# Ledger of designs, part 27: peptides against a protein of PDB entry 5EIB

Target 1, 366 residues: chain A of PDB entry 5EIB
Amino acid sequence: VDLEPGTMDSVRSGPFGQIFRPDNFVFGQSGAGNNWAKGHYTEGAELVDSVLDVVRKESESCDCLQGFQLTHSLGGGTGSGMGTLLISKIREEYPDRIMNTFSVMPSPKVSDTVVEPYNATLSVHQLVENTDETYCIDNEALYDICFRTLKLTTPTYGDLNHLVSATMSGVTTCLRFPGQLNADLRKLAVNMVPFPRLHFFMPGFAPLTSRGSQQYRALTVPELTQQMFDSKNMMAACDPRHGRYLTVAAIFRGRMSMKEVDEQMLNVQNKNSSYFVEWIPNNVKTAVCDIPPRGLKMSATFIGNSTAIQELFKRISEQFTAMFRRKAFLHWYTGEGMDEMEFTEAESNMNDLVSEYQQYQDATAD
Target 2, 366 residues: chain A of PDB entry 5EIB as posed
Amino acid sequence: VDLEPGTMDSVRSGPFGQIFRPDNFVFGQSGAGNNWAKGHYTEGAELVDSVLDVVRKESESCDCLQGFQLTHSLGGGTGSGMGTLLISKIREEYPDRIMNTFSVMPSPKVSDTVVEPYNATLSVHQLVENTDETYSIDNEALYDICFRTLKLTTPTYGDLNHLVSATMSGVTTCLRFPGQLNADLRKLAVNMVPFPRLHFFMPGFAPLTSRGSQQYRALTVPELTQQMFDSKNMMAACDPRHGRYLTVAAIFRGRMSMKEVDEQMLNVQNKNSSYFVEWIPNNVKTAVCDIPPRGLKMSATFIGNSTAIQELFKRISEQFTAMFRRKAFLHWYTGEGMDEMEFTEAESNMNDLVSEYQQYQDATAD

## One batch from the design tools (peptide; made by RFdiffusion4, then SolubleMPNN)

Design b1_p9_8_s2 (from b1_p9_8, 5 letters changed)
Fold by OpenDDE base, seed 2:
Parts: sequence; structure tokens; C-alpha cells
Structure b1_p9_8_s2 (fold): chain B 366 residues (1-366), chain A 9 residues (1-9)
Amino acid sequence: as target 1 above (366 residues)
Amino acid sequence: MKPSKAAYF
């Protein structure tokens, strides 16, 4: 789905374009112009029914529909505005199904789109209400991983998207291979989301290794375990040491000792015990899949529900507030039929979410 | 160079 035809042509002509049904390419002509309101109220609203028709058709073809997975950017107009419109419409039609998102968070370090804080804040408001699971993929964190960890001097969108694809492959492992922990989206939600609004995840993938060090790095369970709990390995620009994990899932892939995995997972929890809430019992889940990812002997994927995610929302909120106080570009949104109150409601709900994460961070068992 | 997307505005 896109509001620009050129994106669909790029996907169709790409190396994987043939994996999608031609009838499942739904696209507009005008684009969203990086405006959430165009995505949500005008251009996206004109296209949404055509997307819902495809969603219905594909849903009816499922033997057992678990839910939906949306991959979108919160900085643009299409992914943010139309993406959240689709989430709302799908939630209304399928209230008993899981809504899962891979939400790419904007960063001024990666994009010069001035209105990204508006698009992100308006999107987060919708995600708080209408999703069950949201993987927060921060372009800032991806850039920093590419530059600092992978030693890429000039990271590209291709390099960032490679990290995203590896992570998406990792977190979906349990859904794609039988006999795993979190084998369905609902079980994942039950294990990862102790409180309905606190469904924003910090993902991570290991191994992340620079080309120059690949030959010297052993792929071991201890190294994977250490890397996936490193703050520098988080694909959300938050330090988990500034918060507490409510829940964690670790998905190991490849031929390895389950005993060694359990030992290393216990060791990392014990070493980092101050960064876990003590009042959620058995809040770390581990899965092992014998099937490695393509091109690796083994990997680990991390999913963290941490109160440190508030750092991401605070960053967006600060940027939003700095623009909104000046009413900067506001007429571009209101001119598309958006109410100014929706900005204040979205800001309020995101600040409430931050406060809720802080309350659970400070909560004790007593 | 950072990956950058220009604003439409």
C-alpha cells in the first residue's frame, strides 16, 4: 500500500516483487506530502476502502487468522496517516484479532522532514489505542548501529532496512516455525504486554558485526546473549539501564545447546537484575529454533518491553511541543480537515503513556 | 552523508 505509485513500481520491479499478488498492490496517485492529515483524512481516506477490500479477501483466505502485521514509517504521511487509519479500520472490523506493527520512528539525524514530530505524535496516539504489539524501530538507533557497530562510514537506507529485515525475521521466527514459545501473536501479547497500553517493544538483533571483525568473532551463545542485552544493540534509541524491563523475549536461532542458552539467559538476568521489575514473575521468555537465519550459523533476537522506551516518546514530545507552540505548519494539517484538538489529545496521550511507564518503573512489590 | 529525505513543504 502506498499513496505514491512509484514505490509500488519499485517493489514490483524488485527482486521480491513476484511474491505479492498483483491485485494486492493498492496505491494512490497524489502522495501524502509527508502530511499525516493527508494520509488520514484526505488522500488516504479515498484509498482505504480499496485496501480494506484486499484485507477482507486475504483474511477470508486464512485457515486461522491470528491478526495483522503493519510495517510503516511514522515520519512520512502515508505510513503514519494512512497506516493509522488502516489500523483503526481493521481494529473496528476485526476487534478480536491481534494488531501488530513494525513502526519506524523518525529521527532528525536521518531525515530532514520538518513535520516528522507531528506525524509521529499523531501516529503514537493511534498506536496506543489501536495496537496490541508495536515494535519501535528508531532510525536514529539504526543509524548509530550502522555507524558505530557495523563501522559503515556512510550508512544508507539499504543498510538500515537490512537491520529492520533481520529483526523482523527474528521476531517472527516463532510464528513461522512450529513448536516454539510465542507460537502465535496472542501468546506473544500475553507474555510481553502485562498492561494493555504498555505494548511498545525495543527490538534488537545479534550478531551485529563489522565486516572487518567478522573473521575474528566467534558466533557463540554467550556473545549473542551479551550483545542483545547491550544498550548499543537496541533498535530503539533508549538505554534500558535508564528503566526497567517489564518483560523480555529472546529468540535464539541455529543449532545450539538449550542448556547453554538457559545458563546464559539466567546469567544475564542476574547480572542485570536491577534493570528488571521484581513484581512480574517469569518475565523473561526464551525460545530456541534450530533453523538459523539465511547466511548465519546462529542468531538471537531480542524483544524488550522496558520503561526506558519513555526516552523515545519524550524525544518526540519535546520536538512536537517546540513546533506546536509556534503553530508551525499547523495549517497544512487543519487544511486537510484535521482539528487542532487532535494535536493536543495526541500529545496528552503520549505524555500519559510516558507517565504510566514511569509509574511502573518506580513500582515496588510492597 | 546521512540518509536524508527532504520535506515536501
Scores: peptide ipSAE 0.012, ipTM 0.523, DockQ to the pose 0.020
Fold by OpenDDE base, seed 3:
Structure b1_p9_8_s2 (fold): chain B 366 residues (1-366), chain A 9 residues (1-9)
Amino acid sequence: as target 1 above (366 residues)
Amino acid sequence: MKPSKAAYF
């Protein structure tokens, strides 16, 4: 789905274009112009019914529909505005199904789109209410990984998208291979989301490999375990040491000892015990898939539900507030039929989410 | 160079 045709043509002509049904390419002509309101109330609203018709058709073809998985950007207008409209409409029609998102968070390190803080804040408001699971893939973190860890002097969207792809492949491993922990979206939600609004995950991946610079590294289970808990491996620009883990899932891939995995996972929990809440029992889950990712002997993917995720939301909120206090660009949104109050509601709900994460960070076992 | 997306208003 896109509000621009050129994206669909690129997918269709790509190496995987044939895996999609031709009728499942739903696209507009005008784009969203990086405006959430254009994605949500105008251009996106004109296209949403055509997307819902495809969603219904594909849902009816499922023997056992678990839910939906959306991949979108919160900085643009299509992924943010139309993406959240689509989430809302799917939630209305399928209230008993899991809504999972891979939400790419904007960063001024990666994009010069001035209104990204508005698009992100308005999107987060919708995601708080209408998703069950949201993987926060932060362009700030992706850029920092590419630049600092991968030593890429000039990171590209191809480099960032490689990290996104590795992360998405990692977190979906349990859904794609039988006999795993969190083998369905609902089990993942039950294990990862102790409080309904606190469903924003920081993903992490080990080993970090750039596109085209895969040094064959023989990684060990201890090295994977240590790397996936390192803040430098987080795909969200948060320091886990500034918060507490509510829940964690670790997904190992490759041929390894389950005993060694369990030992290393226990060791890393004990070493980082101050960064976990003590009042959620058995809050770390581990899965091992014997099938490695392509080009690696083994990998580990981290999913953290941590109160440190508030650092990401605070960053967006600060940027939002700096623009909104000046009423900068508001007329571009209100001109698409959006109410100015929705900005204040979205800001308030995001600040409430930050406060809720802080409350659970400060909570004791009493 | 950073990857950049312009605002297209």
Scores: peptide ipSAE 0.012, ipTM 0.526, DockQ to the pose 0.021
Fold by OpenDDE base, seed 5:
Structure b1_p9_8_s2 (fold): chain B 366 residues (1-366), chain A 9 residues (1-9)
Amino acid sequence: as target 1 above (366 residues)
Amino acid sequence: MKPSKAAYF
């Protein structure tokens, strides 16, 4: 789905364009112009019914529909505005199904779109209420990984999207290969989300290795385990050491010893025990899939529900507040039928979410 | 250097 035709043409002409049904390409002509309100109330609202018709048709063809997975950006207009509209409409029609998102968080390191803080804040407000699971994929973290870890001097969107695709492949491993931990979306939510509003995940992937170092690096279970818990490998720009893990899932892929995985996972938990809440028992889950990702002997994917995710929301909130106090660009949103009150509600709800994460960070076992 | 938006569109 896109409000611009050119994106769809690029997907269709791409090496995997033929995996999608032609009728499932739903697109507009005008785009959202990086405006959440255009995505949510005007251009996106005109297109949403045609998307829902496709969603219904695909849902009816499923033998066992677990839920929905949306991949979208929160900085743009289409992914943010229309994406959250679509989430709301799907949630309304399928209230018993899991809503899972891969939400790409905006960063001023990656984009020069001035209104991204508005689009992100308005989107987070919708995601808090209408999603069950949200993987926070932060363009700031992706850029920093590309630059610092991968040694890319000029990271491209292709480089960022490669990290996104690796992460998405990792977190969906248990859904795609039967008999694993978190084998369904509902079980993932039960294991990862102890409190309904606190459903924002910090994903991570290992190995992350620069092209120049790939030939010299052995892939071992200890190295994967160490790297996936390293703050530099988090796909969200927050430091887990500034918060506490509520829950963790680790998904190993490739031929490895389950015993060695369990030993390394115990060691990393013990080493990082101060960064876990003590009042959630058995809050670390581990899975091993014998099937490695393409081009790797082994990998590990990390999913963290950490109170440190509040750093990401605080960053967005600070940027939002700095613009909103000046009423900067508000006329672009209000001109699409938005009320200024919706901005204050979205800001409030995101600040409440930050306060909730802080409360659980400071909580002790009684 | 920031990723060029022109590579997204």
Scores: peptide ipSAE 0.008, ipTM 0.478, DockQ to the pose 0.021
Fold by OpenDDE base, seed 4:
Structure b1_p9_8_s2 (fold): chain B 366 residues (1-366), chain A 9 residues (1-9)
Amino acid sequence: as target 1 above (366 residues)
Amino acid sequence: MKPSKAAYF
C-alpha cells in the first residue's frame, strides 16, 4: 500500500515483485507530502476502504488468522498517517486478532524532514492504543550501526533497510518454522507484554560485522549472545543499562548446541541481573531454529521489552515540544482538518507512556 | 553523512 504509485512500481518491477498478487497493490495518485493529516484524514481516508477490501479478502482466505503485521515509517505521511488509520480500522473490524507492527522511528541523522516529530508523535499515540506488539526500528540506531559497527562511511537507505530486513526475518523465525517458542503472535504477546500499553520492543540482530572483519570473526554462541545484549546492537537508540528489561526473547538460528545456548543465556542474565526487573520470574525466553539465515552459519535475534525505550520516546517528545511551542508548520495539518488538541493529546499520551515505563523501572518486588 | 533519498529510487 502507498499513496504514491512510484513506490509500488519499484516493488512490482523488483526481484520479488512476483510474490505479491497484482490486485493486492493498492495505491493513490497523490502522496501524503510527509503530512500525517493527509495520510490519516484526506488522501489516506479516500484509499483506506480499498485496502480494507483486500485485507478482508486475504483474511477470509486464511485457514487460521492469527493477526496482522504492518511495516511502516512514522516520519513520513503515508506510513504514519495512513498506516495508523489502517491499524485503527483493522482493530475495529478484528478486535480479537493480534496487531503487530514494524514501526520505523524517524531521526534527524537520517532525514531532513522537519515535521517528522509531529508525524511520529501522532503515530505513537495511535500505536499505544491500537497495537499489541510494536517493534521499534529506529533510524538513528540503524545509522549508528551502519557507521560505527559496519564501518559504512556514508550509510544509504539500502544499508538501513538491510538491517530492517535482517531484524524482520529474525523476529518472524518462530512464525515461519515449526516447533519454536513463540510460534504464534498471541504467544509472543503473552510472553513479551506484561502490561497492555508496554508493548514497544527493542529489536537487535547478531552478527553485525563489517565486510573487512568478516573473514577474521568466528561465529560462536558466546559471541552472538554477547553482541545481542550489547547496546550498540540495539535497533532502537536506547541504552538498556539506563533501564530494566521487563521481558526478553532470544531467537538463535543455525546448527548449535542447545546446552551452550542455555549456558550463555544464563551467563548473560546473571552478568546483567541489575538490568532486569526482579518481580517478573522467567522473563527471558530462548528459541533455537536449526535453519540458519541465508549467507550465515548462525545468527541471533533479540527482542527486548525494556523501560529504556523511554529514551526513544523522550527524544521524539523533546523534538515535538520544541516545534509545537512555536506552532511551527501546524497550518499544514490544520488545513487538512486536524485540531491542535489532537497534537496535545498525542503528546500527553506519549508522556504518560514514558511515566509508566519509569514507574515499572523503579518498582521493587513486594 | 545523512543517507540520501537517491539510494531508494
Scores: peptide ipSAE 0.005, ipTM 0.455, DockQ to the pose 0.020

Design b1_p9_8_s3 (from b1_p9_8, 6 letters changed)
Fold by OpenDDE base, seed 1:
Structure b1_p9_8_s3 (fold): chain B 366 residues (1-366), chain A 9 residues (1-9)
Amino acid sequence: as target 1 above (366 residues)
Amino acid sequence: MKASKAAVF
């Protein structure tokens, strides 16, 4: 989906453009102009029925529909505004199906779009209510990984999108290769989401290695396990040591010993026991797929439900509040039919989410 | 299981 035709032409002309049906390209002409309200109430609202017709057609052609996966940005207008409108409409029509998202969080290190904190806050409000699982892919964390870990002096959107694609490929491994742990979206939700609103995940990927160091790095189960739990490898800009893991899933790929994986996963849990909640038994799940990712002998993908994710929401909230107190740029949203109260409601709901994560961080076993 | 059909919207 896009409100701009040029993005669809780029996908269609790309190396994988032929994997999509031509009739499943739905696009506008005007764009959203980085405005959530254009995506949600005007330009996106004119296009949404055409997207829903494609969604219905593809859903009816499924032997067993598990749910939906949306990939979108929260800083833009289309991915944020129209993406959350689509989530709401799909949730209304398919209330018994899982709604999963890959949500790219904005960062001032990556984009100069001044209104990104509004678009992100308005989007998070919708994601709290209308998704079952949200992978938080933070452009700040991606930039920091590219710069610090990958040793890229000038990270590009291509470099960031490479990390996104590796992470998405990792977390979807169990869905694509039957017989693994979390082999369906509902089982993933049951294992990862202990409380309905606390469905925001910190993804991570290993190995992350600079081009100059690739030839010297061994790929071992201990090294993958250690790197996967390192805060510097998280695709969300928060430190897991400032919070507690409610739940974790680890997905190993490649030819390795299950025994060695289980031993290393036990060792890392014991070493980091203070960073797990004690009142959720068996809150770490491990899967091993024998099929490695393309170009690697082995990998590990991390999915963390951590109370430390509140650091990401606090960052967005602080940026939002700084603009909203001055009523900066609000006329661009209200001019598209949005109410100023919807900003206050979205800010409140995101602050409530932060408070809920803090409550479960401070909770002890009775 | 067939791979999830990708729709681009």
Scores: peptide ipSAE 0.006, ipTM 0.358, DockQ to the pose 0.033; fails the geometry check
Fold by OpenDDE base, seed 5:
Structure b1_p9_8_s3 (fold): chain B 366 residues (1-366), chain A 9 residues (1-9)
Amino acid sequence: as target 1 above (366 residues)
Amino acid sequence: MKASKAAVF
């Protein structure tokens, strides 16, 4: 789905364009112009029913519909505005289905779009209420991984999207290969989300290795486990050491010893015990899939529900507040029928979310 | 040249 036709043409002409049904390409003509309000109230609102018709048709074709997975960018107008409109409409029509998102967080390191803090804040407000599981994929973390870890001097969209695709492939492993831990979206939510609003995950992937170093790296279970818990391997620009893990899932892929995985996972938990909440027993889950990702012998994917995710929301909130106090660019949103009150409500709800994460970070076992 | 933003739609 897009509000611009050129994106659809790029997907169709791409190496995977033929995997999608032609009728499942729903697109506008005008784009959102990086404006959440255009995505949510105007251009996106004109297109949403056509998307819902496709969603219904595909849902009816499912033997067992578990839920929905949306991939979107919170910095743009389409992914943020129309994406959150779609989430709201799908939640209204399918209230008993899991809403899962892969939400790409904006970063000033990656984009020059000045209004991204507004689009992100308005989106986070919707995601807090209307999603069950949100993978926070932060463009800042992706950029830093590409630059610092992968040694890419000028990261491209292709480089960032490669990390996103690897992470998405990792977190969906349990859904795609039956008999794994968290084999459905609802079991994942039950294991990962101890409190309804605290459903924002820090994904991570291992191995992350520069092209020049790949030939010298032995992929081992200990190295994967160590990298997976390294803050430099997190796809959200938060340091897990500044918070506490509420819950963790680790998904190993490839031919490896389950015993070795369990031993390494126990060792890493014991080494990092101060970074876990003590009042959630058995809060680390591990899965092993014998099928490696394409081009790797083995991998590990991390899913962390950590109170450190508040660093991401604080970063967005600070940027939002700096603009909003000056009423900068607001007329582009109010001109699309949006009220200034919706900005204050979205800011408030995101700050409440930060406060909730902090409360559970500071919570002791009484 | 600024890095091109990852957009995932």
Scores: peptide ipSAE 0.012, ipTM 0.390, DockQ to the pose 0.026; fails the geometry check
Fold by OpenDDE base, seed 4:
Structure b1_p9_8_s3 (fold): chain B 366 residues (1-366), chain A 9 residues (1-9)
Amino acid sequence: as target 1 above (366 residues)
Amino acid sequence: MKASKAAVF
């Protein structure tokens, strides 16, 4: 779904455009102009019913519908505004289905769009209430990985999207290949989400190696395990050492010893035990898939539910508050039919979420 | 496993 036709033409003309049904391309003409309110209440609201008709048709054609997976940006108007409208409408129609999102968080390092903090805050408010699982893919972290780890002097959206695609491929491994842990979205939610509102995940992918260093790096289970738990490898700009892991999933891919994986996963937990909550037993889950990703002998994908994710929400909230105190750009949203109260409610709910993560961080075993 | 049907939105 896009409010711009040019995006659909780019997908359709792309190397994978033919894997999608022509009738499943739903698009507007006017775009959202980086405005959440246009995506949610005006341009997006005019298009939503035609998207829901496609969603219904595809859902009815499923042998077993587990849930929905949305990929969207929270900085833009379409992905943020229309994406959250779609989530709400799908949740209303399919309340018993899992809502999973890949939510791209905005960063001033990647985009000069001044209103991104508003779009992100308004989106997170909707995601707290209407999703079961949200992968926080932070453009701040993606940029830092591209620059620091991959040694790209000027990261592009293509470079960032490569990390996104690798991560998405990794976390969906268990859904695509039989015999894995978390083989369905509901089992993933049960293992990863101990409290309903605390469903925001820090993803990571290993190996991440600069082109110049690839020939000198051994791909081993210890190296993959060490890289997955490195703060510099997180696709969310949070340091896990500033919080506590509620739950972790690790998905290894390729031909490797399961015994070696279990030994390395135990070693990394023991080494980092202070960064895990002690009151959730067996909170680390490991899966091994014999099928490597294309172009790699082995990989690992990390999914962390950590209280350190509050650093991401605090960053967005600080940026939001700095603009909102001045009522900067609000007329662009109120002109589309929004109330200023919705901004205050969204800010409040995000701050409540931060407070909830902090409470569970500070919680001890009784 | 049937491949998940993808829609482009």
Scores: peptide ipSAE 0.007, ipTM 0.413, DockQ to the pose 0.032; fails the geometry check
Fold by OpenDDE base, seed 2:
Structure b1_p9_8_s3 (fold): chain B 366 residues (1-366), chain A 9 residues (1-9)
Amino acid sequence: as target 1 above (366 residues)
Amino acid sequence: MKASKAAVF
């Protein structure tokens, strides 16, 4: 789905364009112009019913529909505005299904789009209410990984999207292959989401290795485990050491000893025990899949529900507040039929979410 | 733009 035809032509002509049915390409003509209101109330609202008709048809064709997975950007008007409109409409029609998102957070290091803080804040408000699981994929963290860890002098969208695709492949492993932890979307939500609003995840991937160092690196279970818990391998720009893990999932891929995985996962939890809440028993889940990712002998994918995710929301809120106090660019949204109150409500709900994460960070086992 | 194959793998 896109509001611009040129994006769809790029997907169709791409190496994987043939995996999608031609009838499942739904697109507009005008684009959203990086405006959430165009995506949500005007251009996106004209297209949404034709997308829902395709969603219904594909849902009816499923032997067992678990839920939906949406991949979108929160900085752009289509991914943010139309993406959250689609989430709300799908939630209305399928209230008993899991809504899962891969939400790409904007960063000034990656994009010069000045209104991204508005689009992100308005989107986070919708994601708090209408999703069950949200993977926070932060362009800030992706850029820093590409530059610092992968030693790419000038990171490209292709380099960032490669990290995104590796992470998405990792977190969906249990849905696509038989594993010891036979996880469906609902079982993941039950294990990862202790409180309904606290469903924002920090994903991470190991190994992250520069091309020049790849030949000298041993891929071992201890090294994968140690890297997976390193803040430099997190795809959200948050330091887990500034918060506490509510829940963690680890997904190992490749031929390895389960005993060695369990021993290393116990060791890393014990070493990092101060960064876990003590009042959620058995809050770390481990899965092993014998099928490695293409090109690797083994990998590990991390999913963290951490109170440190508040650092990401605070960054967006600070950028939002700096613009909104001056009503900068607000006329582009109000001109599409939005009220200034919708901005204030979205800011308030995101600040409430930050306060909720802080409350559970400070909670002791009484 | 040639998608640089980032060596994540």
Scores: peptide ipSAE 0.008, ipTM 0.457, DockQ to the pose 0.018; fails the geometry check

